# Peptides against a protein of PDB entry 5D63: the designs that were tried, part 60

Target 1, 292 residues: chain A of PDB entry 5D63
Amino acid sequence: SLRRGIYHIENAGVPSAIDLKDGSSSDGTPIVGWQFTPDTINWHQLWLAEPIPNVADTFTLCNLFSGTYMDLYNGSSEAGTAVNGWQGTAFTTNPHQLWTIKKSSDGTSYKIQNYGSKTFVDLVNGDSSDGAKIAGWTGTWDEGNPHQKWYFNRMSVSSAEAQAAIARNPHIHGTYRGYILDGEYLVLPNATFTQIWKDSGLPGSKWREQIYDCDDFAIAMKAAVGKWGADSWKANGFAIFCGVMLGVNKAGDAAHAYNFTLTKDHADIVFFEPQNGGYLNDIGYDSYMAFY

## One batch from the design tools (peptide; made by RFdiffusion4, then SolubleMPNN)

Design b2_p13_7_s2 (from b2_p13_7, 9 letters changed)
Fold by OpenDDE base, seed 4:
Structure b2_p13_7_s2 (fold): chain B 292 residues (1-292), chain A 13 residues (1-13)
Amino acid sequence: as target 1 above (292 residues)
Amino acid sequence: SLAEELWQKLQAE
């Protein structure tokens, strides 16, 4: 079953993603097919899937940027019914905004069925052009039509997944204590993470004894990412992944504060030195504490 | 620093 999380939803037939046009929060904003760039933040193409309790395989889909929800216009079962962004809530009972999402017959892609109408999210005519219509359309779960098959590329991790990634890293001290601040985390590409670092002013900051030392750098980075998240996205129920670690060197006579993020595949952590913007697999310290 | 302070406290436990 599909896990709660943030997804980039890509058509199985053509290189198009489900896009909220212009990221607009207006009711009735068209959801369309649009090209995307791998390994970047596709701003209008990220969707938070929230599972509905006690309704199997059924979710709301909140656009991360606009904070609005995928909505089948008037809940109509007519083929060609518009799919739009519309105001809503994560646990709505409005069947216009409830989507049953299950694996297609190919076992890799998903189909997205409106709970009420039983029609499927369809990239009309498989049109790969930017702005191509996405609509509700008749179909079956077993049909192989790629117009109605979607890859759900997970762009976030749960706190448990992050914890697991930390746990298998070789640079964790035996006394490690982790503190989880949120439940779901959007994982940024390094390029975006670095840009936030740059925009924070940290590259121009200098280490100064006590007044601006390693702790200040690491906390400043965490704060910068947090603010970036708040300023960038209108949806709630997730955070931006950026951890703070406290570590000790091998000799046990020096401690350091630094940041960390997750690798592209979300399986591992990578350390980030906020004093120089470097990504390292080994920062020279073993973490005895982290919060993220 | 926080890093040093917490490390010292951990060692004292």
Scores: peptide ipSAE 0.351, ipTM 0.898, DockQ to the pose 0.851
Fold by OpenDDE base, seed 1:
Structure b2_p13_7_s2 (fold): chain B 292 residues (1-292), chain A 13 residues (1-13)
Amino acid sequence: as target 1 above (292 residues)
Amino acid sequence: SLAEELWQKLQAE
């Protein structure tokens, strides 16, 4: 079953993703096919899937940028019915905004079925052009039509997954205490993470004894990422991944504060030194405390 | 620093 998370949803047939046009929060904004750039933030193409309690394989899909929800216009079962962004809530009972998402017959892609109409999200004619129509269309779960098959590229991690990634890292002290601040985290590409660091002014900040030392740098980076998240996205129910660690050196006579994020595959953590913007697999300290 | 402070407290436990 599909996990709660943030997904980039890509057509199985052509290099097109489900895009909320212009990221607009207006009711009735078209959801369209649009090209995407791998390893970047595709701003209008990220969707938070929230599972509906006690309804198997059924979700709302909230556009991360606009905070609006995928909506089948009037819940109509007619082929060609528009799929739009519309205001809503994560746990709505409105069947126009409830989507049953299960694996297709190929076992790798998913199909997205409207809960009420039982029609499927369809990239009409498999059109790969920007702005191509996405509509509700008749179909079945076992059909192989790539117009209705979608890859769900997971762009986030749960707190449990992050915890697991930390736990398998070799640079964790035996006395480690972790503190989880949120439930789901958008994981940024390093390029984006670095850009936030640059925009924060930290590259121009100087280490100063007590007044602005390692703690200040690490906390400032955390704050910068948090603010970036708040300023960039209208959806709720997720955070931007940026951890703070406190670590001790092997000799046990020096401590350091630093940041960390997740690798591209989300399986491991990588340390980030906010004093110089460097990514390291080994920062020279073993973490005895982290919060993220 | 916070890092030093918490490390010291951890050791004292």
Scores: peptide ipSAE 0.355, ipTM 0.899, DockQ to the pose 0.850
Fold by OpenDDE base, seed 5:
Structure b2_p13_7_s2 (fold): chain B 292 residues (1-292), chain A 13 residues (1-13)
Amino acid sequence: as target 1 above (292 residues)
Amino acid sequence: SLAEELWQKLQAE
């Protein structure tokens, strides 16, 4: 039932998220509970869930930052067994890195069961402190213990979801053609998106006839986001959402190139003007083409 | 620009 995607995994009992300590790629790096800031990139707390073919509700969990995988140490079924980051592959057969993820009895949170040991990912003693131990622990699917219940906050969208968001927007021209470049997209908070824009040098760039016009700005922004993604994350199998649109004004006598991203709830798009860094619900153009 | 070029071509179709 859980879809492939990038998740921020938050404990159901305390404001703590599953964190790979220091984002380290070293084998055996502790996975711990750690505080988080909503609506920000929590760098060490994002996990790509990859469903295993023909194994119901079972996934690998790749830390987006480190590129390593959630791993139950030695696959031990003993309560208190460490959960660590460890090198792996998305479709591994190693049961230490296979996790069955299903809804808990409350219907909102999930439980994370190791495929081999049948123990559950547990925030030990519900400790809300930074660095609190996360371990494999005995449990059952129907048990209500919040130490073993986790909210999966989806931080990404599929290409289909992005396509649907675009289709709902009123500023799409009847001749619209969309081109999907990737399958799964991490959606950035606007603050992060803006910071990438700032770091790109675009705020200091000036519109110049032909030599550096709207196309250049929009493409430069997309390139900057792409490079940011490549430089920031070690995991593969996803992209950073940043679209380019070509639009025409209502009169049909002027066209513009601009960017767009998704709103916080991922249900809608918001336009981004790379020439000034503004976010707009209406940029004054109807899109006839987009690639993202 | 690309935006103008593609729009014009779409209109011509």
Scores: peptide ipSAE 0.354, ipTM 0.899, DockQ to the pose 0.868
Fold by OpenDDE base, seed 3:
Structure b2_p13_7_s2 (fold): chain B 292 residues (1-292), chain A 13 residues (1-13)
Amino acid sequence: as target 1 above (292 residues)
Amino acid sequence: SLAEELWQKLQAE
């Protein structure tokens, strides 16, 4: 079953993703097919899937950028019915905004069925052009039409997944204590993470005894990422991944504060030194505490 | 620093 999380939703037949046109929050904004760039933030193409309690395999889909929800116009079962962004809530009872999402017959892609109409999200004619129509269309769970099959590329991790990634890292001290601040985290590409670092002013900051030392750098980076998240996205119910670690060297006579993020495959952590913007697999310290 | 302070407290436990 599909887990709660943020997804980039890509057509199984052509290199097109589900895109909210212009990222607009207006009711009735078209959802369309649009090209995407791998390993980048595709701003209008990220969707938070929130599972509905006690309704099997059924979700709302909130556009991360606009904060609006995927909505089948008038809940109509007619083929060609528009799929739009519309105001809503994560746990709505409005069947226009409830989507049953299950694996297709190929076992890799998913189909997205409207809960009320029982029609499926369809890239009309498999059109790969930017702005191609996405609509509700008749179908079945077992047919192989690629117009109605979608790959769900997970762009976030749960707190449990992040915890597991930390636990696998060899640079964790035996006395480690982790503190989880949120439930779901958007994981940024390094390029975006670095840009936030640059925009924070930290590259021009100098280490100074007590007044601006390792703690200040690491906390400033986390604050910058948090502010970036709040300023960039209108959806709620997730955070931007940026951890703070406190570590000790092998000799046990020096401590350091630094940041960390997750690798592209979300399986491991990578350390980030906010004093110079470097990414390291080994920062020379073993973490005895982290919060993220 | 916070890193030094917390490490020292952990050692004292």
Scores: peptide ipSAE 0.350, ipTM 0.897, DockQ to the pose 0.864

Design b2_p13_7_s3 (from b2_p13_7, 10 letters changed)
Fold by OpenDDE base, seed 2:
Structure b2_p13_7_s3 (fold): chain B 292 residues (1-292), chain A 13 residues (1-13)
Amino acid sequence: as target 1 above (292 residues)
Amino acid sequence: SLSEELWRQLLAA
């Protein structure tokens, strides 16, 4: 079963992703196939899948950038019916915006079936060009047609997954207490994380004893990431991953505040030093407290 | 507490 989360949805047949054209929030904005760049933020191509309670394998798909939802035009079952962005809510009852998402016959990709029409999201003709039509189309769950098969690349982690990643790290103090602030986190590539750091002004900030020291740097970084998230995305129900840790050194005679993020595979954390923008597997401290 | 002591260390750094 597909988990709640943010996904980059990629066609199984060609290197094309489900794209909300221009990231527009206007009702009726076409959803199209579009090229993407791996390991980057594909701004118009991220979708928050929200599972519908008591409706098996059924979700709304909210475009992260626009805050609008994947919508089958008029809920029509006709092949070639447009799929568009449209205003909505996460737990809508509108079948135009309800999508049953289950594994395809290959066991890796998914098919996306409109709950009402029972047609499938289809990259028409498998067209790999930017702006290629995505439409509702007749199909079956067991059909092998790659036009209707989609990889769901998870771009986020749940709080539980983040907690697990932290727990696996060897640089956690025995007295560690973690505090989870949100439920789902978009995990940024390091390049984006670094750019946020640069844009925050922290590279030019001066360390000053107590008045602006490690804790201030770490909190400022988290604040910068939070603001970046708020300014960048119109969807709600998720946060941008950026943790703050307090740690103690091995000797137990010094403490430090620093940041951390998740590795690309989301399985581990990597430490980030906001005073110099460095990423480290070992920052020289064992964390006794984190919030993220 | 240990946490309080660690916090003092952090503030000193």
Scores: peptide ipSAE 0.042, ipTM 0.724, DockQ to the pose 0.202
Fold by OpenDDE base, seed 3:
Parts: sequence; structure tokens; C-alpha cells
Structure b2_p13_7_s3 (fold): chain B 292 residues (1-292), chain A 13 residues (1-13)
Amino acid sequence: as target 1 above (292 residues)
Amino acid sequence: SLSEELWRQLLAA
């Protein structure tokens, strides 16, 4: 079954993603097919899937950027009914905004069925052009029509997944204690992470003994990422992944504070040195404490 | 303790 998380939702037939037009928060904003760039933040194309308790395989889909929800217009079962962004809540009972999401017959893609109408989210005519209509359309779960099949590319990790990634890393001290601050984390591409670092002013910050040293840099980076998240997204219920670690070197005669993020496949962590913006698989320290 | 030693090292860094 589909896990709670943030997804980039791509059509199985053409290189088009589910896009909230202009990222607008207005009720009735069209949801459309739109091109995307892999390994980037596709701002209007990220959706938080929140599972509905006690309703099997059923979710709300909140647009990360606008904070509005995927909504079948008037809940109509008519083929061609518009799918729009609309104000809502994560655990709504409004069937216009409830979506049953299960694997298609191909075992890789998903179909998205409106809970009330039983119609499916459809890229009309499989149109790959920017702004192509997405609508509710008749269908069945076993039908092979690629217009109604979607890849759910997970862009976030749960706290448990992050914890597991840390646990797999060889640069963890035997005394390690980790502290989880949130439940779900959007994982940024390195390019975006770096841009936040640049915009924070840290590249121009001067290291000064104790008064502004490694811990200050690492905490400043985490603060910058947190602020970026708050300023960039209207949806709630997730954080932006950026960890802080304290580590000791192998000799045991030096300690350091640094950041870390997750690798592209979310299976491991990569260390980030906020004093120079470098990404490293080995920063030269074993972590005895982290919070993220 | 080990924790105290690590903290002192961080302060010296």
C-alpha cells in the first residue's frame, strides 16, 4: 500500500506530471499535466498523501506549494469532470477530495480513484503538452490505459526511514544518540540544499574561535533550511530534511559539528560541511549525537 | 565521563 509521504506524480505513458496550475491557492485552480525536470524541486507538482484512518488505501492529496487539495469538481462521475485544487483538510470526509490509490495491473504504477464517484484521474488523451487537462474519467482497476496510470515518486522520508539511513552509516560512534524532531521530511536535491546554504550568508561567514565556530555554522544551516521551508510551502505536516551532528575523530582528540542530508535514493546519509558547502561521504568524524 | 570529554573537545575545536 502507498505510504504517507510527499510524491511527485508522473504519468505512466508520457513525461508529464500532475501540476497545480501556477501553484495557485484559489478554489477551482486547474490541475493539469506539465513537464518536469528530474532531480529538481518541481514546485507545483509535489503532493502530500495523507492516509485516511480506517478507510483502506484512501488519501487526501495536498499540494505542497498551495496548501490546497486535489478535488473532483462537484464529485461528478461524468467523464471529463475537472480535477482542481480546492481548500480542504487532511482528514476531510468530503468525497470530492478522497482518493483511493492502489497499484495498477502492471504492478508498478498506481491508479487514483475518486472515493465517491469511482472515476479515475485521467490525463485526457494522454496529452503531453503543458497545461493538458486532467479529469475524472470512467475506468476499472484492471484496465491498462496509461492515461490513468501514475508513478508515485517518493520525495520524502519518514522519521523511521531517516533513522534507518543513519543506522546504516559507518561513521556513527558507539555512544550515538539521535533525536527525531519531525515525522516526515522532504528531501532536497543537493543543488537546492546548496542554494539555501548560499542564500543564508554562511559562505561569507568567518570562523572565529568559539564565538562563531563549527556548531554555529551547523545550527545556522539548519535554521536556514527551516526558514526556507516555512517561506516556500503552504502545506503543513512535514519538515525539510537537514540534520545536525556532533562527532569525534578517530583519534579521539578532536570534535566537530556538521550537517547531513539524505542521498538521492534515501538509503543513506551524506555529510555536509557548512563552513565550505562540501558534501562528503566521510567527514572525518564519527557522530555521537544528531538531531533532525 | 566520555560525554564530558567529547563536549570539552567540541569547545576546544
Scores: peptide ipSAE 0.041, ipTM 0.722, DockQ to the pose 0.178
Fold by OpenDDE base, seed 1:
Structure b2_p13_7_s3 (fold): chain B 292 residues (1-292), chain A 13 residues (1-13)
Amino acid sequence: as target 1 above (292 residues)
Amino acid sequence: SLSEELWRQLLAA
């Protein structure tokens, strides 16, 4: 039932998230509990869940920052076994890195069970301190122990979800054609999106007739986000959401190129004007083409 | 064509 995607995984009992210590790519790097800041990029705390074909509810969990995978040390079923980052692949057969993820008995949180050992990812003692041990621990699916219950906050959208968000937007032209470039997209907070825009130099770029006009701004923003993604994350198999649109106004006598991203709830798109960094629900144009 | 019309509009923006 859990969808492929990028998740921030938060303990159900205390305000602690599953964190790869220092974001290190070294084999054996501890996975620990760590505080987090909502609505920000929690760099070491994002995990790409890749479903394993033909194995129900079972995933690998790749740390977005390090590109390493959640790994139960030696696959041991002993309570207190370390959970670490370790090199791996998305579709590994190594049971140390295979995790069955299903809803807990409360119907909201999830439990994370190692496929091989059948033990569960446990925030030991429910310790809310930074660096608290996360380990494999004995348990059952129906237990209510919050040490083993996790909220999966989805930080990404599938291409289909993005497509759906576009489709329900009222500012789409009847001739619209969309082009999907990737399968899964990390959706950035506006603050991060804006910071990328600022760092790109676009705020200081001058509009020039045809040589550097709306399409150049829009494509430059797309490129800046792409570069930011490549420079920031070691995991593969996802993109950073930033769309480009071409639109025509209601009168049909003007066109524009602009960007768009998704709202916080991922249900809608919001337009972004790369010439001034503004977010708008209505940019004054109906899109006849988009790629994202 | 519509495409040419849209292109001209885009060039003017």
Scores: peptide ipSAE 0.043, ipTM 0.719, DockQ to the pose 0.150
Fold by OpenDDE base, seed 4:
Structure b2_p13_7_s3 (fold): chain B 292 residues (1-292), chain A 13 residues (1-13)
Amino acid sequence: as target 1 above (292 residues)
Amino acid sequence: SLSEELWRQLLAA
């Protein structure tokens, strides 16, 4: 079953992703197929899937950028019915915005069925061009038509998954205490993480004894990421992953504050030194405290 | 609890 999370949704047949046109928050904004770039944010192509309690495999899909929801126009069962962005809520009862998402017959991709109409999200004619129509279309769960099959690439982690990634890292002190601040985290590509770091002004910040030292750099980075998140996305119910750690060196005679994020596969953490923008598998310290 | 010594070490870094 599909987990709650943020997904990049890619067609199984052609290199096209489900895109909210121009990221517009206007009701009726077309959802279209659009090209994407791997390992980038793909701003208009991220969707928060919120599972509906007591309705098996059924979700709302909130566009992360616009804060609007995937909506089958008038809930019509007619083939070719537009799929648009529309205002909504995560736990709506409006069947126009409820989507049953289950594995396709190939066991890897998913199909997206409107709860009310029972039609499927379809990349019309498998058109790979930018702006290609996405519509509700008749279909069956077992049909192999790639126009209605979608890969759900998870772009976020739960707090539990982040906790697990930390727990298996070898650079955690025996006294470690972690504090979870949110429930679901968008994991940024390093390039984006670095850009936030650059834009924060930290690269030009001067280390000063105690008044602006390691903890200030680390907290400033987390604050910058938080603000970036707030400024970039209209959807709610998630955070941007950026952790702060306090660590002690092997000799036990020095401590440091630093950041960390998750690797691309979300299985491990990587340390980030906000004083120089470096990513390290070993920062030379074992963490005794983290918050993220 | 976190030791006072670790806190002092952090202040030095």
Scores: peptide ipSAE 0.043, ipTM 0.721, DockQ to the pose 0.149

Design b2_p13_7_s4 (from b2_p13_7, 9 letters changed)
Fold by OpenDDE base, seed 3:
Structure b2_p13_7_s4 (fold): chain B 292 residues (1-292), chain A 13 residues (1-13)
Amino acid sequence: as target 1 above (292 residues)
Amino acid sequence: SLAEELWRELLAA
């Protein structure tokens, strides 16, 4: 079963992703096929899948940028019916915005079926061009048509997954206590994480005894990421991953505050030194406390 | 620092 999370949804046949045109929050904004760049934030192409309680394999899909929801126009079962962004809520009862998402017959891609109409999200004619029509179309779960098959690439982690990644890291002290602040986290590419660091002014800041030391740098970075998230995305129900750690050196006679994020595969953490913008697998400290 | 303070508390416990 598909887990709650943020997904980049890519066609199984051509290098095209499900895109909300111009990221517009207007009702009726077309959802279209569009090219994407791997390992970057594809701003209009991220979707928060929220599972509906007591309705098997059924979700709403909220566009992260616009805060609007994937919507089958008039809930029509006619082939070629427009799929648009439309205002909604995560746990709506509107069948125009309810999508049953299950594995296709190939076992790797998914099909996206409208709950009411029973038609499927279709990249019309498999068109790979920017702005290609995405529509509801007749189909079956076992049909192999790549126009209706989609890869769901997970761009987020649950708090449990983040906790597991930390637990696997060798630089965690035996007294470690973690504090989980949110339930789901968008994981940023390092390039984006670094850009937020640069824009925060931290590269121009200098370590100063007590007045601006390691705690100040680490907290400032987390604050910058939080503000970036709030200013960049209209959807709710997720946070941007950026952790703060407190650690002690091997000798036990020095402590440090630093940041951390997740690796590309989400399986491990990588340490980030906000005083110089460096990413390290070993920062020279073992964490005894983290909040994220 | 917060890092030093909390570590001292852990050592004292």
Scores: peptide ipSAE 0.366, ipTM 0.899, DockQ to the pose 0.877
Fold by OpenDDE base, seed 5:
Structure b2_p13_7_s4 (fold): chain B 292 residues (1-292), chain A 13 residues (1-13)
Amino acid sequence: as target 1 above (292 residues)
Amino acid sequence: SLAEELWRELLAA
């Protein structure tokens, strides 16, 4: 079954993603097909899938940017019914906003069926153009129509997955203690992570004994990412991944505070030095404590 | 720093 998480939803037939037009929070904003750029934040194309308790394979889909929900207009079963953004809640009972999401017959893509109408989210005519209509359309679960097949590219990790990534890293001290602050984390591409770092003013900050040392840099980066998240996204129920680590060198006679994030495949961590903006697989310290 | 302080505490424990 599909896990709770943030997804970039890409058509199986053409290079188009499910996009909330202009990221608008207005009720009735069209959801459309739109081009996307891999390894970037596709701002209007991220969807938080929240599983509905006791309703198998059924979710709400909240647009991360707008905080509105995927909504089948009037819940109509007519082919061509608009799919729009609309205000809602994660655990709504409104069948216009409930989507059953299961694997398609190809075993890799998913189909998205409206719970009430039993129609499927359809990229109309497989149109790859920006702004192409996405609508409810008749279909079946076993049908191979690529207009109704979608790849769910996971853009987030659970706290458990993050914990596992840390545990696999060779630069973790035997005394390591991790503190998990949230349940689900949007993982940023390095370019975005770096931009937040730049915008924070940290590149112009100087290490100063006690008054602004490694702790200050690492915490400032964490704070900057947190604020960026709060200012950028209207959806709730997730955080932006940015960890703080405290580590000790191999000799055990020096300690350092630094940041870390996850690699693109979410399987590993990479260390980030907030004093210079560098990404390192080995920062020269073994972490004995982290919070993220 | 916090990093140094907590490390020292760990060593003392």
Scores: peptide ipSAE 0.372, ipTM 0.901, DockQ to the pose 0.892
Fold by OpenDDE base, seed 4:
Structure b2_p13_7_s4 (fold): chain B 292 residues (1-292), chain A 13 residues (1-13)
Amino acid sequence: as target 1 above (292 residues)
Amino acid sequence: SLAEELWRELLAA
């Protein structure tokens, strides 16, 4: 079963992703196929899947950028019906915006069926060009047409997954206490994380005794990421992953505050030193407290 | 710093 989370949704047949045109929040904005760049933020191509309680395998899909929802125009079952962005809510009862998402016959990709019409999200003609039409189209769950098969690449982690990644890291102190601030986290590529760091002004900031020391740097980075998230995305129900850790050195005679994020595969954490922008597998401290 | 302060608390507990 598909988990709640943020997904980049890629066609199984061609290198095209489900894209909300121009990221527009206007009702009726076309959802189209569009090229994407791996390991980057594909701004208009991220979708928050919210599972509907008591309706098996059924979700709303909220565009992260626009805050609007994937919508089958008029809920029509006619082949070629437009799929657009439209205002909505995460737990709507509007069948135009309810999507049953289950594995295809190949066991790797998914098919996206409109709950009401029972038609499937289709990259029309498998067109790989930017702006290619995505529409509702007749189909079956067992049919192998790649026009209706989609890879759901998870771009977020749950708090539980983050907790698990922390727990298996060797640089966690035995007294560790973690504080989870949110439920779902968009995990940024390092390049984006670094850019936020740069834009925050921290690269030009100097360590100063008490007035601007390690905790100031670490908190400033987290604040910068938080603000970046708020300024960048209109969808709600998720945060941007950026943790703060407090750690002690091996000798037990020095403590440090630093940041951390998750690796690309979401399985591990990597430490980030906000004083110099470095990513480290070992920052020289064992964390006894974190909040993220 | 916060890091030093909280560590001291842990040591005292």
Scores: peptide ipSAE 0.371, ipTM 0.901, DockQ to the pose 0.876
Fold by OpenDDE base, seed 1:
Structure b2_p13_7_s4 (fold): chain B 292 residues (1-292), chain A 13 residues (1-13)
Amino acid sequence: as target 1 above (292 residues)
Amino acid sequence: SLAEELWRELLAA
């Protein structure tokens, strides 16, 4: 079953993703097919899937950028019914905004069925052009039509997944204590993470004894990422992944504060030195505390 | 630093 998380939703037939046009928060904004760039933030194409309690395989889909929800216009079962962004809530009872998402018959892609109408999200005619119509369309779970099949590329991790990644890292001290601040985390590409670091002014900041030392750098980076998240996205219920670690060196006589993020596959952590913007597999310290 | 302070606490425990 699909887990709660942030997804980039890509058509199985053509290189097109589900896009909220212009990222607009206006009710009735078209959801369309649009090209995307791999390994980048596709700003209008990220969707937070929130599972509905006690309703199997059923979710709301919140556009991360606009904070609005995928909505089947008037809940109509007519083929060609518009799918739009519309204001809503994560746990709505409005069947126009409830989507049953399950594996297609090919076992790799998903189909997205409106809970009420039982029609499916369809890239009309498999049109790969930017702005192509996405609509509700008749179908069945077992059909092979790629117009209605979607890959859900996970862009986030749960706190549990992050914890697991930390736990398998060899640079964790035996006394490690982790503090989980949120439940779901958008994981940024390193390029984006670095850009936030640059924009924060940290590259121009100088280490100074006590007044601006390692903890200041690490906290400043986390604050910068947090602010970037708040300023960039209107959806709630997730955070941007940026951890702070406190570590001790092998000799046990020096400590350091630094950051960390997750690798592209989300399976491992990579350390980030906010004093120089470097990514390291080994920062020279073993973490005894982290919060993220 | 925070890192050194908390490490000292761990050593004292």
Scores: peptide ipSAE 0.372, ipTM 0.901, DockQ to the pose 0.866

